# Peptides against a protein of PDB entry 6O8C, part 49

Target 1, 262 residues: chain A of PDB entry 6O8C
Amino acid sequence: VGLRYEKISLPKIHPRYDLDGDASMAKAVTGVVCYACRTASTLLLYQELMRKGVRWLVELVKDDYNETVHKKTEVVITLDFCIRNIEKTVKVYEKLMKVNLEAAELGEISDIHTKLLRLSSSQGTIESSLQDISSRLSPGGLLADTWAHQEGTHPRDRNVEKLQVLLNCITEIYYQFKKDKAERRLAYNEEQIHKFDKQKLYYHATKAMSHFSEECVRKYEAFKDKSEEWMRKMLHLRKQLLSLTNQCFDIEEEVSKYQDYT

## One batch from the design tools (peptide; aimed at target 1 K198)

Design b2_p23_3_s1 (made by RFdiffusion4, then SolubleMPNN; from b2_p23_3, 14 letters changed)
Fold by OpenDDE base, seed 1:
Structure b2_p23_3_s1 (fold): chain B 262 residues (1-262), chain A 23 residues (1-23)
Amino acid sequence: as target 1 above (262 residues)
Amino acid sequence: DEAEKLGEEFLKELEEQLKKAIA
């Protein structure tokens, strides 16, 4: 998951004064920086949407957790009730055995009791697993979504706006160079201005590309990597919750077989 | 498997929303 973008680079800027070449170069630079602006905007949008998705998924998983906890609680109550009833029955039969009643029935009930105790022990494992999951989902837990708010680029960084300002400066120079090209020859003063503007264009372009690379792309990649890792962990967690739920259903089904003895 | 499928579907929907937003 992630946005694909093309690697961009500035065209070669020749120091030689050439009205045709300078206009062409300026056009190319404008195009590159324009692409950087659009890409930065798209990357930002992706991250913002992902942050919304992360929040949604967290709530979904919390709901799954709560449902599992509820089911577990229900099963524990049922199982404990069944165990208590079987224990009472065992005591009654033990008393009757002293009066020459059939030992076979007591054996069967005792076996059921043993099975129920085994099921009860498995509930301890489920409880431990749920506690672990709860700790991981807690605000300070390993699956906290704090990274989503810290990593990457944010609207408050105003990266797109900063790039746009630079793009505007570059575009103005480009249009001037287009006019200069149309004149075919410039007076001395205008030629000097053209040369200075070319230096400014280079400065703005370099600044834009550096900002794009360091403040937009790099941070986006970091966000992407973190999001992928976190997502894998969350999906695994959901699978664990489903497994625990199924275990609860299995226990409930097994207990239902012994209800006639309670 | 069901939980994973739901997660995958969500991610797919997110991708679709992204495509619409950048179009």
Scores: peptide ipSAE 0.020, ipTM 0.609, DockQ to the pose 0.719
OpenDDE base, seeds 2, 3, 4, 5: peptide ipSAE 0.015, 0.020, 0.020, 0.020; ipTM 0.332, 0.612, 0.607, 0.605; seed 4 fails the geometry check

Design b2_p23_3_s2 (made by RFdiffusion4, then SolubleMPNN; from b2_p23_3, 13 letters changed)
Fold by OpenDDE base, seed 2:
Structure b2_p23_3_s2 (fold): chain B 262 residues (1-262), chain A 23 residues (1-23)
Amino acid sequence: as target 1 above (262 residues)
Amino acid sequence: SEAEKLLEEFLKRLEEELKKAIE
């Protein structure tokens, strides 16, 4: 998801002195640069909102992580408790067997013990996965949000303001050209001023378009690409956390089946 | 998935805010 904007270009500027044509050209240029200003503002707003969203998502995922860790810890405690109890029971039965007393339940208890140990091994895998996730979420990790602060455009760049200044200059010239057009003919000095203003207009317009393209649009697109990539990774991470949580629940359920033997 | 829903909600909210800002 990204903002859609129209690709804009400056109209052709004719070098010949023409009051009517120059006024029309100036009007068109004003429109184009005005659009650039508005677009730049919108793109900036998008990025700022996205940055807020990124921070929100980071916190959300951290919460998910903490919940998963908590659940894992709970299961480990329960599992360890069950293992200890089963081990005690096994020892008792082994002593009975040593004195040639029948222990009909020994085999069953031993099997349970083996199963519990396997479950414990699975917890090790979960722990490893959680550690990996923690490292990714940590500062400097692969899922750090540093890109959000580095990529794109920022209010401090004052791109919109810079464009607005250029637009103001262009607009002023446009208004003058409208007046010139209304005069139908200019005195020599006024004509020379008009010609110089036309050059200035071209300069400002070119500068505006270059700035818009290179400093606003390009950086926005880079930001957008990075954001999309990061979002996908974060979503995957969240799914992984949910999976780990479910695994913990599964283990807990399995352990509960053996509670009568502990 | 829940994660996808949350992302969709976020994006929707973002779009709404953008629309408001443009209007």
Scores: peptide ipSAE 0.022, ipTM 0.643, DockQ to the pose 0.705
OpenDDE base, seeds 1, 3, 4, 5: peptide ipSAE 0.022, 0.021, 0.022, 0.021; ipTM 0.618, 0.637, 0.645, 0.605; seed 5 fails the geometry check

Design b2_p23_3_s3 (made by RFdiffusion4, then SolubleMPNN; from b2_p23_3, 12 letters changed)
Fold by OpenDDE base, seed 3:
Parts: structure tokens; sequence; C-alpha cells
Structure b2_p23_3_s3 (fold): chain B 262 residues (1-262), chain A 23 residues (1-23)
């Protein structure tokens, strides 16, 4: 998952003075660096959108967590109430048994009590799971979004602007080389300027490509990898929350079967 | 909000793409 972009490379720059060749080369270089600028801008936009998405997803998952906690709490209250009622009933039947009154139902009630206590114990596991999820979502937790602020490229880095400056310099030289080509032959001084500009073009182009590769593409790829990993973990966490919610519903349904005995 | 809906759609698409890549 991510933006598709083509790998770009600079054309070969020949050291030989050739007005036609130099103009063609400069045109090609301009095109490559222009593509780098556009690509860098697109990569930055993607990352900014992803950061917004990450923040949104964190809030969504927090809401899911709170809903699950609420449901768990509701079930615990209901279960505890049912247990207390059954315990009262058990005590009554035990007293009756002491007076030699046959309580055929005592065994059934006692069995229900045991089952309810088992359900109550499972709530402890759910609570532990919720606490784990909470810790993972907390600041400094394993699912914290701090990576989104640290990884990748940011508008404050001004990578696009830096590349644009270099592109402007390259474009200016390209336009001059077009004029030089049109002259067919340059005077000695103009030829020397052309040669110097060709060197400048080379330096600007190399700088642009290095900056693009090292500061834009590399950081973007790192961000992309981190985002994919984090997203998988978050989706898994949401599934865990759903599972816990379903467990609460299952317990609630089972408890409802015994409420008629209380 | 409209922005949240767009983000949701975007994330859903990403999820689908991730699922396809894992498959």
Amino acid sequence: as target 1 above (262 residues)
Amino acid sequence: SEAEELLREFLEKLEEELARAQA
C-alpha cells in the first residue's frame, strides 16, 4: 500500500562542449528534477493525510474501547446481582435442610451458583485484556502515534521548496542553453560562461537528486512501513475489542437464563 | 463530518489493499 512513483535517474552528462547536446541534456535534467519536485509534493501530501487518518483512527479505537468497558461494567453489575440473589437462596435452602426438610432444588441452585461464579471469574480475564489494551493505547504505549510525528517528511522540512529552488536554477540554465544553441556558435567569453553553467547545472541536479532520494523517498518509505505495521496492529486491536464485547454479550445471555431463578 | 467520512473511506481502501497484499 502506498503511492506508486517511477524511479528516476539523471541522464548522462557529457563533459564535451556541444551546444546541441548540452541543450538536450539540460532539457532532460529539467524534466527529471521537475518530476522529483512533483513526486516529493505528492509524497508529502500522502503522509499528511495519513497522519490525519492515524489521529482519527486512534480516537475511533478509543471510542470502541470505552464502549467495550461500558458493556463489561454493565455485565459485571448484572452478574454480581444475580450471584448475590442465588447465594441468598442457597442459604435459605441450607437452613431448610438443617430442619430435615427435603430441598430437591438445592442441588440445582447450587449448580447455578457454581456456574455464575465461573462466569464471574471470566470477567477477570476480560478486565485484564482491557487493561492491556488501555496500556497499549496510552501515551508511550506500543500503539502510540508518536511515530507518525517522527517518521517521514513534514511541511516544516521544506523539501519541496528546496527542490523547487534547485529546479529554478536548472531551468534558467536550460533556457540559456536553448539560446546558446540558437546562436550555433558562441564567442570565447560566452563559451566559457556556458561551460561554467554546465558545471552549475550538474551540481544543482546532483544536489536535487540526492535530496530527493535521501530526504524525501527514503523517509517516505520508512513512514510507509511504520504506518502499515501500526495499522495492522490497530486493526487487530479493534478485532480484539469486538471479541471482548461479544464475550460480554455471551455472558449476559447466559446470566439471563438464570435470572428466572432469582 | 465530511472530512471524517473521506478519511474513513481512505482507511477502508487502505485496509482492503493491505488485505490483498497479505493474501
Scores: peptide ipSAE 0.022, ipTM 0.621, DockQ to the pose 0.070
OpenDDE base, seeds 1, 2, 4, 5: peptide ipSAE 0.021, 0.021, 0.022, 0.021; ipTM 0.650, 0.651, 0.653, 0.645

Design b2_p23_3_s4 (made by RFdiffusion4, then SolubleMPNN; from b2_p23_3, 12 letters changed)
Fold by OpenDDE base, seed 5:
Structure b2_p23_3_s4 (fold): chain B 262 residues (1-262), chain A 23 residues (1-23)
Amino acid sequence: as target 1 above (262 residues)
Amino acid sequence: SEAEELLREFLRRLEEELEKAIA
């Protein structure tokens, strides 16, 4: 689950002035920070896709919920109608029983009535469950997708752009160090500039890696964790909805058995 | 542990479905 990336670290930077070594080091640093930029971009893209997926899943679950509610409503209407008809029948048979007629059939009808009332009671439980699900899906509910907007990195954070700026600075120094290496020996003033640029390189590289780790990777991991938790809950909710739907169908089927008596 | 593995698999499948739906 989630994107896999390799942990990166800066190469060791030696304080000693060495044109060949400094050029090689700068090249390596450039590579590492370049990888960080690409990785940050990929992580951002993944999160954006996941946000779209979250929205999609929410809509899917809402549709499932609405279908379940619709089915439940249909069953309630049918069940209530059946109960009313059976109750009328019971009353008729009770009157007949007072005159000692049709006593044997009254027991059967009464049993059906009892069964229907039990089904009606179960319908109440389904209603309660649906209300619970509705509350969980509602804004501010436990399954709200607000986390998707809060957690992780966003395009507005401009993390990739910030890293790219640092990469550009580093790359510029690298190319200068490549030129310095080609000179084989620098004049005193140029040597001092080289040393100063090496410090700048270190500064930019450290800043880039810090930004990458703290603002990109860490936040991505937090987003990933939240997404996994949320998806687990949503999966469970979908299963609950399916169960409720099946219960409605079961009730409908049971009621259909008794419709012939009305 | 087994339950956790099943959950992970379900989550993986869900992620795949999401990716397909988004594509």
Scores: peptide ipSAE 0.025, ipTM 0.597, DockQ to the pose 0.159
OpenDDE base, seeds 1, 2, 3, 4: peptide ipSAE 0.023, 0.022, 0.020, 0.021; ipTM 0.605, 0.652, 0.637, 0.652

Design b2_p23_4 (made by RFdiffusion4)
Pose (drawn by RFdiffusion4):
Parts: C-alpha cells; sequence; structure tokens
Structure b2_p23_4 (pose): chain A 256 residues (1-92, 99-262), chain P 23 residues (1-23)
C-alpha cells in the first residue's frame, strides 16, 4: 500500500502586483511546501523502517533455518542409530526364523526415511544459498533503491521552505502597510519571483527525487516479498517434514 | 527571523492548508 498522502500542487500565482493577493498567495504556497516537506520526511521513515525490518526478518528466517537443521541432524543420529539396531550385524547362512518377517517392513520404511532425508538436505542447502549474503534473497535492492538519510532530501526541502517562509512573513508585513514605498514595491515584486522560483524548485524536487525513488523502492519491496514468502513456505515444508520423520521414528524407537 | 519564528509561521500555514483539506 505505502503511505497514503494527498497530492497537493502549488496554486496559480497571478502576476499582478497586489499586496492582499500576494500575501494570501504566499501563505498558500508555504502551506503546500510544508505538506510536501513533511510528507517527504515520512516517506523517508517508511523506507528506513522497511530496510530495518527486512534486515531483521532475514535474520529471523535464518533462525528458523538453524532451528530446522538442528533437528534434522538431531533426528539423523536416531535414524542411523536405530537402523544400527534392526539392520546391523546383530539382526541378520541358511535361516527361516532369523528375523526376516514383519519387522523387515519397518526396516524398509526406515531405509526410505534415511534416503528421503537425503534430498531434504539438498533442498535445505538450496535455501541456505538464498539466505546467504550474496544469494538471490540478499537485500541489495534495499540499499540501492529509494532515498537515504545521507541524501539530505528533507533538509534540502527545508532550506527552500525557509526562503519561502521568510518571504511570506514579509508579505504579511507589506499587506499591513497597504502601500509600499518605491524601492520596497520593487523589492516586493522581486521577492514574489523568488518565492515562485523556490516553491517550484522544492515541489519538483519532492516529485522527481523523493516520490519517484520512493515508489521505485516500494515496487522492489513488493517483488522481494514474494520471493520471501515463497522461501518461507519451502523452509516450513522442510521443517514439517522433519517433525514427520521424528514422529515416524519415535514410534519404531520403542521395540521388543 | 529566528528558527522559532519560522517554525511558527510554517505551522500556521500548514494548519490553514489542513483545514482547507478537511472542509
Amino acid sequence: VGLRYEKISLPKIHPRYDLDGDASMAKAVTGVVCYACRTASTLLLYQELMRKGVRWLVELVKDDYNETVHKKTEVVITLDFCIRNIEKTVKVVNLEAAELGEISDIHTKLLRLSSSQGTIESSLQDISSRLSPGGLLADTWAHQEGTHPRDRNVEKLQVLLNCITEIYYQFKKDKAERRLAYNEEQIHKFDKQKLYYHATKAMSHFSEECVRKYEAFKDKSEEWMRKMLHLRKQLLSLTNQCFDIEEEVSKYQDYT
Amino acid sequence: LTEEELEEIQDEAYEALMEELEE
């Protein structure tokens, strides 16, 4: 979804010299830049937070991985150990009652369990190579896409907002005077140009730098999330597959 | 203008814009 904010544009700046109109215009412009500035700050927060989260979520899946491999090895030392019971040089030269019967069916399941466990390790390693630092789930898009604190985009907007704010304040004063001396009238007319210049620069900067890069980060994250949930579903299927093996071995562990 | 004065002016302008949006 991303941040739901309203897109607010600069009002039309009429060219006449009008102290009342210019004051009301400057106030409206300052307001739009504040909204743009404040919105630009939240966009940065959402990115910075998203990056702190992705970093953390990746490490958590590594814990879910380590937890699973810790039980896969924990169970193998039971399979290979209980196979050493019913399938060693102890169990099974002509013989008819030497145990080749209904227990041989369990030895068959335990062989298929030990072998099926083989491809578990093959798939388990494949997800480790995606969770690895250089793998195809590395959060490299996270540090490339979008804006950063080092970009100083908010304080760049803020510098322009200050120029615009100082002018608006002066324009209030001018409106109060109802008439401007000669030189002051000319200075006021120039400041009106400066105000428009600063505002359009701040607005276009907000558009082409903050929002554009933010959306690019937003789409990269939606694409990375699909990969993530896809891997988490696979790792989970491997975890359940172990508890199954633990379950089907904890039955045969108790024999007579 | 001081930083505090600038912030106050910006807040006022911002609040006025928010009131217009709410209406």

Design b2_p23_4_s1 (made by RFdiffusion4, then SolubleMPNN; from b2_p23_4, 10 letters changed)
Fold by OpenDDE base, seed 2:
Formats: C-alpha cells, structure tokens, sequence
Structure b2_p23_4_s1 (fold): chain B 262 residues (1-262), chain A 23 residues (1-23)
C-alpha cells in the first residue's frame, strides 16, 4: 500500500558557457522540478486521504467496542440472574433433604451451579480484555491516532507552493535560455546575465530538490511506515473484539441450557 | 511570463522528461 514514485536526479550542470547546452540543461531541470512538484502534491493528497481513513477506522473500532460491551453486559445480567435462581433452588433442596428427600436432584443442581460460576469467571477475563482495549483506544493510548496529525506532510506546510515558486523561477530562466539559444550569440552584457541566471537556476533547482527530498519524501515515508504499523494493530484489535463477542455468545448459549432449572 | 505560459512550458518539460524515463 502506497504511492510509487521514481527517484529522479538533477542533470549535471556544466560550468562552461554554452547556449545550446544551457537551454537543454534548463529544460531538463524544469522537468525534474516539475515532477517533484506533482509528486509532492500527490503524496500530500495520499496522506490526507489516509488521515481520513484513520479517523474512520477509529470510529469503526469504537463502535465495535461498544457493541461488544453491550453484549457482555447482557450476558452478565443473564448469568447473574441464573446464578441467583440456582442458589435459591439449592437452598430449598438443602432444606428438603433434612426431611429425607432424594439427593439426586440436589447433586445435579449443584453441578449446574459450579458450571455457572466457571462461566462467570470466564466473563471476568472478558471484562479485563475489554478494559485493556479501552485503555489502548483512549487518548494517550497505544492506538491513539495522534501520530496521524504529527507525522508526514500537511497542507499547512505549503510544500507544494514552495516548490512551485522555485519551479516558476526555474521556468523563467529556461524560457530566457531558449531565447538566448535562438539568438545564437549574445552581447557581453547579455552573456553575463545568462551566466548569472545559470547560477540562479542551479541554486533554485538544488533548493527545490533538497526540499522535496527532505520535507516531502522523507516525511511521507515515515508517515507511510507509521500508518502501516498502526493499521495492523488496529485490525488485530478488531479481531480481538470479535473474539470477545463470540465468547459472550458462547456463554449465553451455555446459560440457556440451564434456564429450565431456574 | 503569464501563468498560462509558465504552465505550458512546465508541462512540455515534464512530458519530455517522462518520455526519456520510458526509454
């Protein structure tokens, strides 16, 4: 998952004054920096979309959590009710045994009571797991989405705009170099201007590519790596919630077998 | 240069680069 981009390097800039070569070089530089601008824009868009996805997933998992908690609560109520009823029945039978009544029924009910208590214990484990999940999803937890706002590039950074400004400067120089080429020969003053512009072009180009590499690409890659890790953890969490839900259903089903005794 | 002119030149330069990369 992620955008693929090609690592393109700036062409070599020769120090020699050559109108044809300089025009060609300027064209290539313009192309490379233009590519960087577009790539930066695409990378930014990707990250923004991913941030939306992250928020969506958080809400989804929270909903799953709430559903699981709800189901757990229902099961606890049912189980507790069943336990209380069985306990009452046990007490009644214990009293009756004092009057020479059959012990076989009491044994069965006692066994049911023991089983219900075991189920209650398992429910406690589910509760503990839910608490752990809640803590992980809470602000400051291990699965908080704060990283999504911190990592990567943001529109507020204005990286694309900064690159575009540099690109425009480069493009203007390129355009002039095309004209210079067409003139075949320049007057002394024009030649000096051309040489200075070539230096400026180099400066702008290197600045653009450095900015692109350090502020756009590097941060994007960090964001991507972090997002992938986070997503894996979230998906695992979701699976855990499903497992807990299923355990609740299993307990409910088991309890239903004993409802005839209550 | 106008913005339109800049964009045109930039696009041409980019296309040229893309063609070179495909070779």
Amino acid sequence: as target 1 above (262 residues)
Amino acid sequence: MSQEELEKIQEEALKALEEELKK
Scores: peptide ipSAE 0.575, ipTM 0.958, DockQ to the pose 0.928
OpenDDE base, seeds 1, 3, 4, 5: peptide ipSAE 0.573, 0.574, 0.572, 0.575; ipTM 0.957, 0.957, 0.957, 0.958

Design b2_p23_4_s2 (made by RFdiffusion4, then SolubleMPNN; from b2_p23_4, 13 letters changed)
Fold by OpenDDE base, seed 4:
Order: sequence, then structure tokens, then C-alpha cells
Structure b2_p23_4_s2 (fold): chain B 262 residues (1-262), chain A 23 residues (1-23)
Amino acid sequence: as target 1 above (262 residues)
Amino acid sequence: MSQEELEKEAEEALKELEEELAK
């Protein structure tokens, strides 16, 4: 579940010169842009934490993969050894059968041999599955974590800092408007400055909101969506690995039943 | 408001302010 943030918008802009209204508007704008700065910081932090989580999960799954491969290898060795021993036994009994001895025992051993060969064939499927998983986890694979470095926002983008600069400019104008309001009436020159500052305020505010929406929120949402998709796939893959591990244990258990015949 | 609407309103407001300053 990603971070929830409130949709923010700038207050309505009134072009008319009004010291009270302009001060109130400036206060509201300051609040909105301040929220944008804080939100941008939080969104960035979330993404950085998620990137760490992604890296951690990749390593965890790789470890699981290696353990599964190890177990599979162990089972293959045991199975191959058992098959070789059974094959030797079969040859001995075949020779004995030529003299009409122990035909029933040969049948049982032959059945075991057939079962072991079937188990051996299943190892090919497990190997294929492991290869598929390895391919998916490999660089350029479907479960590569390269997206985590590409998608979203990064500290190097300096989005929070850029927004903070704009916020500082806006805040300065707000404080001036607060002073202007307190004066109740401005001289002509001060009035003109106020009007210019109002224009600058709107410019900075618009720039801040555009930057926030396009460079922070939009990229965050893309990152979030990609991360959720990737996480689901990774969790599924982990379940597949567990399934393969269990299959190896099942095969090992079955092979152990036949070791008494070897 | 959408970002596009916000930008449009801001642009309109800026234009109006510029017109007032030019008077």
C-alpha cells in the first residue's frame, strides 16, 4: 500500500487589488506549497525505502534459489547413485533368471528401477523450472530490479530543494502582504510593488504546483504501480521456489524407500 | 482541479495582472 496524499490545488486567484484578500490568498498559497514540499519529501523517502526493500527481497530470493539448487543437486546425486545400484542388481538377477532362479524378485527390482527412472525424468522438469527462474532473476530478466533505479524520483533530482526555494519566495511575499494589510493603505509605488509581487507569487506558486504534480506525484505513482506489480511477481516466484524445494524433498523421501534394495 | 486547469487559471490570472499593471 502506497502513501496516501491529499490532492492539493491553489486557491482561486483574484486579479483585483485587495490587501486583505491578497494576504489571505498568499497565506493559503504558502500553506499549499508547504504541503507540497513536505509531501514531496515523504514520497521520496517512501521510494528510497522501497528501493532498499526491493534489493533486500532480490537477495532473499536469490538465496532461496541457491538453496533449492543445492537441494536439487543433492537429490540428483542420490537418485543417480540409487539408479546405478539398481541397474547392477538387475543385471545380476537377469543372469540368475537364466537358470530359473528368483524371477519374482527380479520383477520387484525392475519395478523399482522403472519408478526411479520416472523420478529421474521429473528432475528434468525441476531443472527447467529452475532455469526459468534463474532467467527471470538475471539481469535483463522479467524480474530484474532495474526499474527501481529508473522509475520514480531520486534525491539527485533535488525536487524538495527546488520546491523549498519556491516556497521561500512565496513565503517572503506572504509576509510582505501581511505587512501591507496592516498598513491598510499603500502609496502608489508600494501598490505597484504589491501588484508585481502578486504576479510573482502566482508565478512561483504555479511553478511549484506544476513541478510537484509532474515531477513528484506523477513519477511516484508510476513507481508505486511498477513496484506493486513487481512485488506480486516476486512473491509468486518465491512460492514457486518453495514448491520446487518440496518436490525435491518428496523425491528424496521416495528414493530413501528404495535404498534398502541397493 | 486538474493540474492543467490549475495552470490555465494561473496563466489567466497572470495575464490579467499584466494587463492591470500595464494600465
Scores: peptide ipSAE 0.025, ipTM 0.622, DockQ to the pose 0.029
OpenDDE base, seeds 1, 2, 3, 5: peptide ipSAE 0.014, 0.019, 0.019, 0.022; ipTM 0.468, 0.557, 0.610, 0.628

Design b2_p23_4_s3 (made by RFdiffusion4, then SolubleMPNN; from b2_p23_4, 11 letters changed)
Fold by OpenDDE base, seed 2:
Structure b2_p23_4_s3 (fold): chain B 262 residues (1-262), chain A 23 residues (1-23)
Amino acid sequence: as target 1 above (262 residues)
Amino acid sequence: MSEEELKEIEEEALKELEEELAK
């Protein structure tokens, strides 16, 4: 998952004064930097969309968590009620046994009580797991989404705008070089200007490509890697929540078998 | 320059670059 982009590099810039070559070079540089601008914009958009997705997923998982907690609470109440009723019944039967009543029913009820206590123990494990999940989702937890605001590129960085400014400068020089080419020969002063512009072009181009590589591409890749890791962990957590929910349902079903005794 | 003009320049420039790289 992620945007694919082509690795781009600046063309070779020859130091020799050549109106035809310089125009061609300038054209190529313009194209490369244009690509960088568009790519930077696309990468930024992708990251912004991913940040929205991250926020959405966090809320979704929180909802899942709350539902699981609710179900767990319901089961605990039901189970505790059943245990209390069975315990009362056991006490009654114990008293009756002192008066020579049949022991067979007491044995069955005692076995049910033991089973219910085991179910209660398993519920404790579910509670512990939910607490762990809660801690991971909490601020500062392992699954906090703080990284999404820190990693990558942001609109506030104005990377695209910075690149666009450089592109504009480059494009202006390109158009001038195109005109110079059409003149075939330049006067001394114009030739000197052309040479200076060529230096400026090189400066702007290298600055643009460095900025693109270091501030756009590199940060994007870091963001992408972090997002993929985080997403995997979140999906795993969601599966864990579903498992816990299912365990609650299993306990509830088991308890329902003993409701006739309570 | 318009965005369209820039795209045209980019396309032409990229073609030329590809041709040069292919040599």
Scores: peptide ipSAE 0.034, ipTM 0.628, DockQ to the pose 0.344
OpenDDE base, seeds 1, 3, 4, 5: peptide ipSAE 0.023, 0.019, 0.021, 0.019; ipTM 0.520, 0.551, 0.538, 0.511

Design b2_p23_4_s4 (made by RFdiffusion4, then SolubleMPNN; from b2_p23_4, 10 letters changed)
Fold by OpenDDE base, seed 2:
Structure b2_p23_4_s4 (fold): chain B 262 residues (1-262), chain A 23 residues (1-23)
Amino acid sequence: as target 1 above (262 residues)
Amino acid sequence: MSEEELQEIEEEALKALEEELKK
């Protein structure tokens, strides 16, 4: 998952004064930097969309968590009620046994009581797991989404705009070089200007490509890697929640078998 | 430059770069 982009490099810039070569070089540079601008924009958009996705997923998982907690609570109440009723029944039967009543029914009820207590123990494990999940989702937890606001590139960085400014400068020089080429020969002063512009072009181009590589691409890749890792963990957590929910249903089903005794 | 002109330049430049990379 992620945007694929092509690695581009600046063409070789020859120091020799050549109107035809310089125009061609300038054209190529313009193209490369233009690509960088577009790519930077696309990478930024991708990250912004991913940030929205991250926020959405967090809310979704929180909802899942709350549902699981609710179900767990329901089961606990039901189970506790059943246990209390069975305990009362056991006490009654124990009293009756003192008066020579049949022991077989007491044995069965006692076994049910033991089973219910085991179910209660398993519920404790579910509670512990839910607490762990809650801690991970909490602010500062391992699954906090703070990284999404820190990693990568942001609109506030104005990377695209910065690149666009450089592109504009480069484009202006390109157009001038195109005109110079058409003149075939330049006067001394114009030639000097051309040489200076070539230096400026090189400066702008290198600045643009460095900025693109270091501030756009590198940060994007870091963001992408972090997002993938985080997403995997979140999906795993969601699966864990589903498992816990299913365990609650299993307990509820088991308890329902003993409702006739309560 | 118009956006269209920039696109043309970009395409040409990319083609040129691809050709150079193939050498």
Scores: peptide ipSAE 0.024, ipTM 0.602, DockQ to the pose 0.230
OpenDDE base, seeds 1, 3, 4, 5: peptide ipSAE 0.023, 0.020, 0.019, 0.019; ipTM 0.595, 0.574, 0.554, 0.560; seed 1 fails the geometry check

Design b2_p23_5 (made by RFdiffusion4)
Pose (drawn by RFdiffusion4):
Structure b2_p23_5 (pose): chain A 256 residues (1-92, 99-262), chain P 23 residues (1-23)
Amino acid sequence: VGLRYEKISLPKIHPRYDLDGDASMAKAVTGVVCYACRTASTLLLYQELMRKGVRWLVELVKDDYNETVHKKTEVVITLDFCIRNIEKTVKVVNLEAAELGEISDIHTKLLRLSSSQGTIESSLQDISSRLSPGGLLADTWAHQEGTHPRDRNVEKLQVLLNCITEIYYQFKKDKAERRLAYNEEQIHKFDKQKLYYHATKAMSHFSEECVRKYEAFKDKSEEWMRKMLHLRKQLLSLTNQCFDIEEEVSKYQDYT
Amino acid sequence: EEEEEEEEREEEEEEEEEEEEEE
């Protein structure tokens, strides 16, 4: 979804010299830049937070991986150990009662359990190579896409907002005077140009730098999320597959 | 306008992919 903010544009700046109109205009412009500036700050937060989160979520899946491999090895030393019971040089030269019967069906399941566990390790390694630092789930898009604190985009907007704010404040004073001396009138007319220049620069900067990069980061994250849930579903299927093996081995562990 | 901006972003990504293929 991303941040739901309203897109607010600069009002039309009429060219006449009008102290009342210019004051009202400057106030409206300052307001739009504040909204743009404040919104630009939240966009940066959502990115910075997203990145702190993705970093953390990746490490958590590594814990879910380590927890699973810790049981896969924990169970193998039971399969290979309980196979050493019913399938060693102890259990099974002509013989008819030497145990080749209904227990031989269990040693069959245990053989298929030990072998099926083989491809578990093959798939388990494949997800470790995606969770690895250089793998195809590495959060490399996270440090490339979008804006950063080092970009100083908010304080760049802020510098322009200060120029615009100082002019508005002066335009209030001018409106109060109802008439401006000669030189002051000219200076006021120039500051009106400066105000428009600063505002359009701050607005276009907000658009082409903050929002544009933010959306690019937003789409990269929706793409990466799909890959993430797809890997988490697979790792989970491997975890359940182990508890199954633990379950089907903890039955045959108790024999007579 | 939102569609144009999205197209521009896609074009830029394509240009970057082409530059990487050339390297």

Design b2_p23_5_s1 (made by RFdiffusion4, then SolubleMPNN; from b2_p23_5 with E5R E6R R9L E16R E22L)
Fold by OpenDDE base, seed 3:
Structure b2_p23_5_s1 (fold): chain B 262 residues (1-262), chain A 23 residues (1-23)
Amino acid sequence: as target 1 above (262 residues)
Amino acid sequence: EEEERREELEEEEEEREEEEELE
């Protein structure tokens, strides 16, 4: 998942003075840098949208966590209550056994007690798992979203604006080269100016392409890679929470079978 | 012609100043 963009490169710039060739070259350069500006803007927008999505997903997963914790707590209370009641019943039957009464019933109740204690032990594992998840979601945890603010490009970097300035300079020279072409022949002084402008064009173009590559594309790719990794981990964590919730429901169902003895 | 070229050079200078301000 990600934005697809085409790899762009500057046209070859010939050092020879040629009014027709230079105008054509300048047009091509303008087109390339214009594409870079648009692409940079699109890449920035994508990252901003992803940052919003990341924040949203964090909150969603926190809510899922809280719900799971709540359910676990409910089950623990119910289970503990059931255990206490069974223990009281066991004590009563033990007293009756001293008088040689109701031995079979005591065995059944004792078995139930043992089963409930096993269920209680499983709650400890669930608690530990929830604590692990909480630690991962906490600030500074393995699933912290700090990377989303640090990685990639941001509006404050003003990359699009910087590229636009360079594009403007390039475009201006291109328009001059169109005029020069229309003149068919320049005076010596104008010819020298044209040659200098060609050097300026090259300078601006190379600067634009370097900036685009290093400050826009590279940072975007890094952001994209981190976002994909983080997203996979978050989705996996959400599945873990669901599993824990289901375990709580399973325990609750099992406990409900023994409520008649309490 | 010379006046037109002078104006164009002034515009290029302004654009460079804008770039420097953005850096």
Scores: peptide ipSAE 0.015, ipTM 0.568, DockQ to the pose 0.017
OpenDDE base, seeds 1, 2, 4, 5: peptide ipSAE 0.016, 0.014, 0.008, 0.014; ipTM 0.579, 0.553, 0.516, 0.557; seeds 1, 2 fail the geometry check

Design b2_p23_5_s2 (made by RFdiffusion4, then SolubleMPNN; from b2_p23_5 with E2K E5R E6R R9L E10K)
Fold by OpenDDE base, seed 3:
Structure b2_p23_5_s2 (fold): chain B 262 residues (1-262), chain A 23 residues (1-23)
Amino acid sequence: as target 1 above (262 residues)
Amino acid sequence: EKEERREELKEEEEEEEEEEEEE
């Protein structure tokens, strides 16, 4: 769920000199650019929190992976031990059968041996799946978190500070336009200064809006889209690990049924 | 150019304010 922000636009700036209109316009511009500054700060904070969350989730999934590998290793040891014991028993019964003793028990033990060998073969598939998961989590893998450091906006970009400087310039002009409005009529020189300041205000406002759109909003949206995609893949990976863990438990349970013959 | 003209206009405004304070 991304942050919702409203689409902002600059008010229409009339070219005509009007002290009341220009003060009202400058107030509106100040409000819009102030909203852009606050929004840029909020978008930055969201991304920084998401980067922390990404790092945390990577470590969690690595722990889940290590636990699954450990469980798989335990099951392999147990299964190999059981197979070795059954093979010893088969050899004993084969010797007894050469002396015309008990063919029926040898058949049952041989069937158990065949079942255990099938279980051992399934361990190779689990191992291959774990190796695939490891490769995806590795540096440069499909689930690497390198995008979180590259995409979006960062504190080092100083976007909020740059917008704040422009806001300060706009606010200064707005306060002057409030004074000009209070005078009701300006001298010729003051009128010309007011007209120049109106052009400066427009320049700063357009620069602020362009910077906000291109350097804050656009980069945030790219980061958001990447984060959502990556998060879905990580959650799916975690489900795969759980499935592999369950397969290890199923094999362990099946092996336990045959431990009485060892 | 525009900034230079603004400084010139501001200097003229300061001179007019000084003349109004002397009257």
Scores: peptide ipSAE 0.021, ipTM 0.529, DockQ to the pose 0.009
OpenDDE base, seeds 1, 2, 4, 5: peptide ipSAE 0.017, 0.014, 0.014, 0.018; ipTM 0.548, 0.538, 0.529, 0.552; seed 2 fails the geometry check

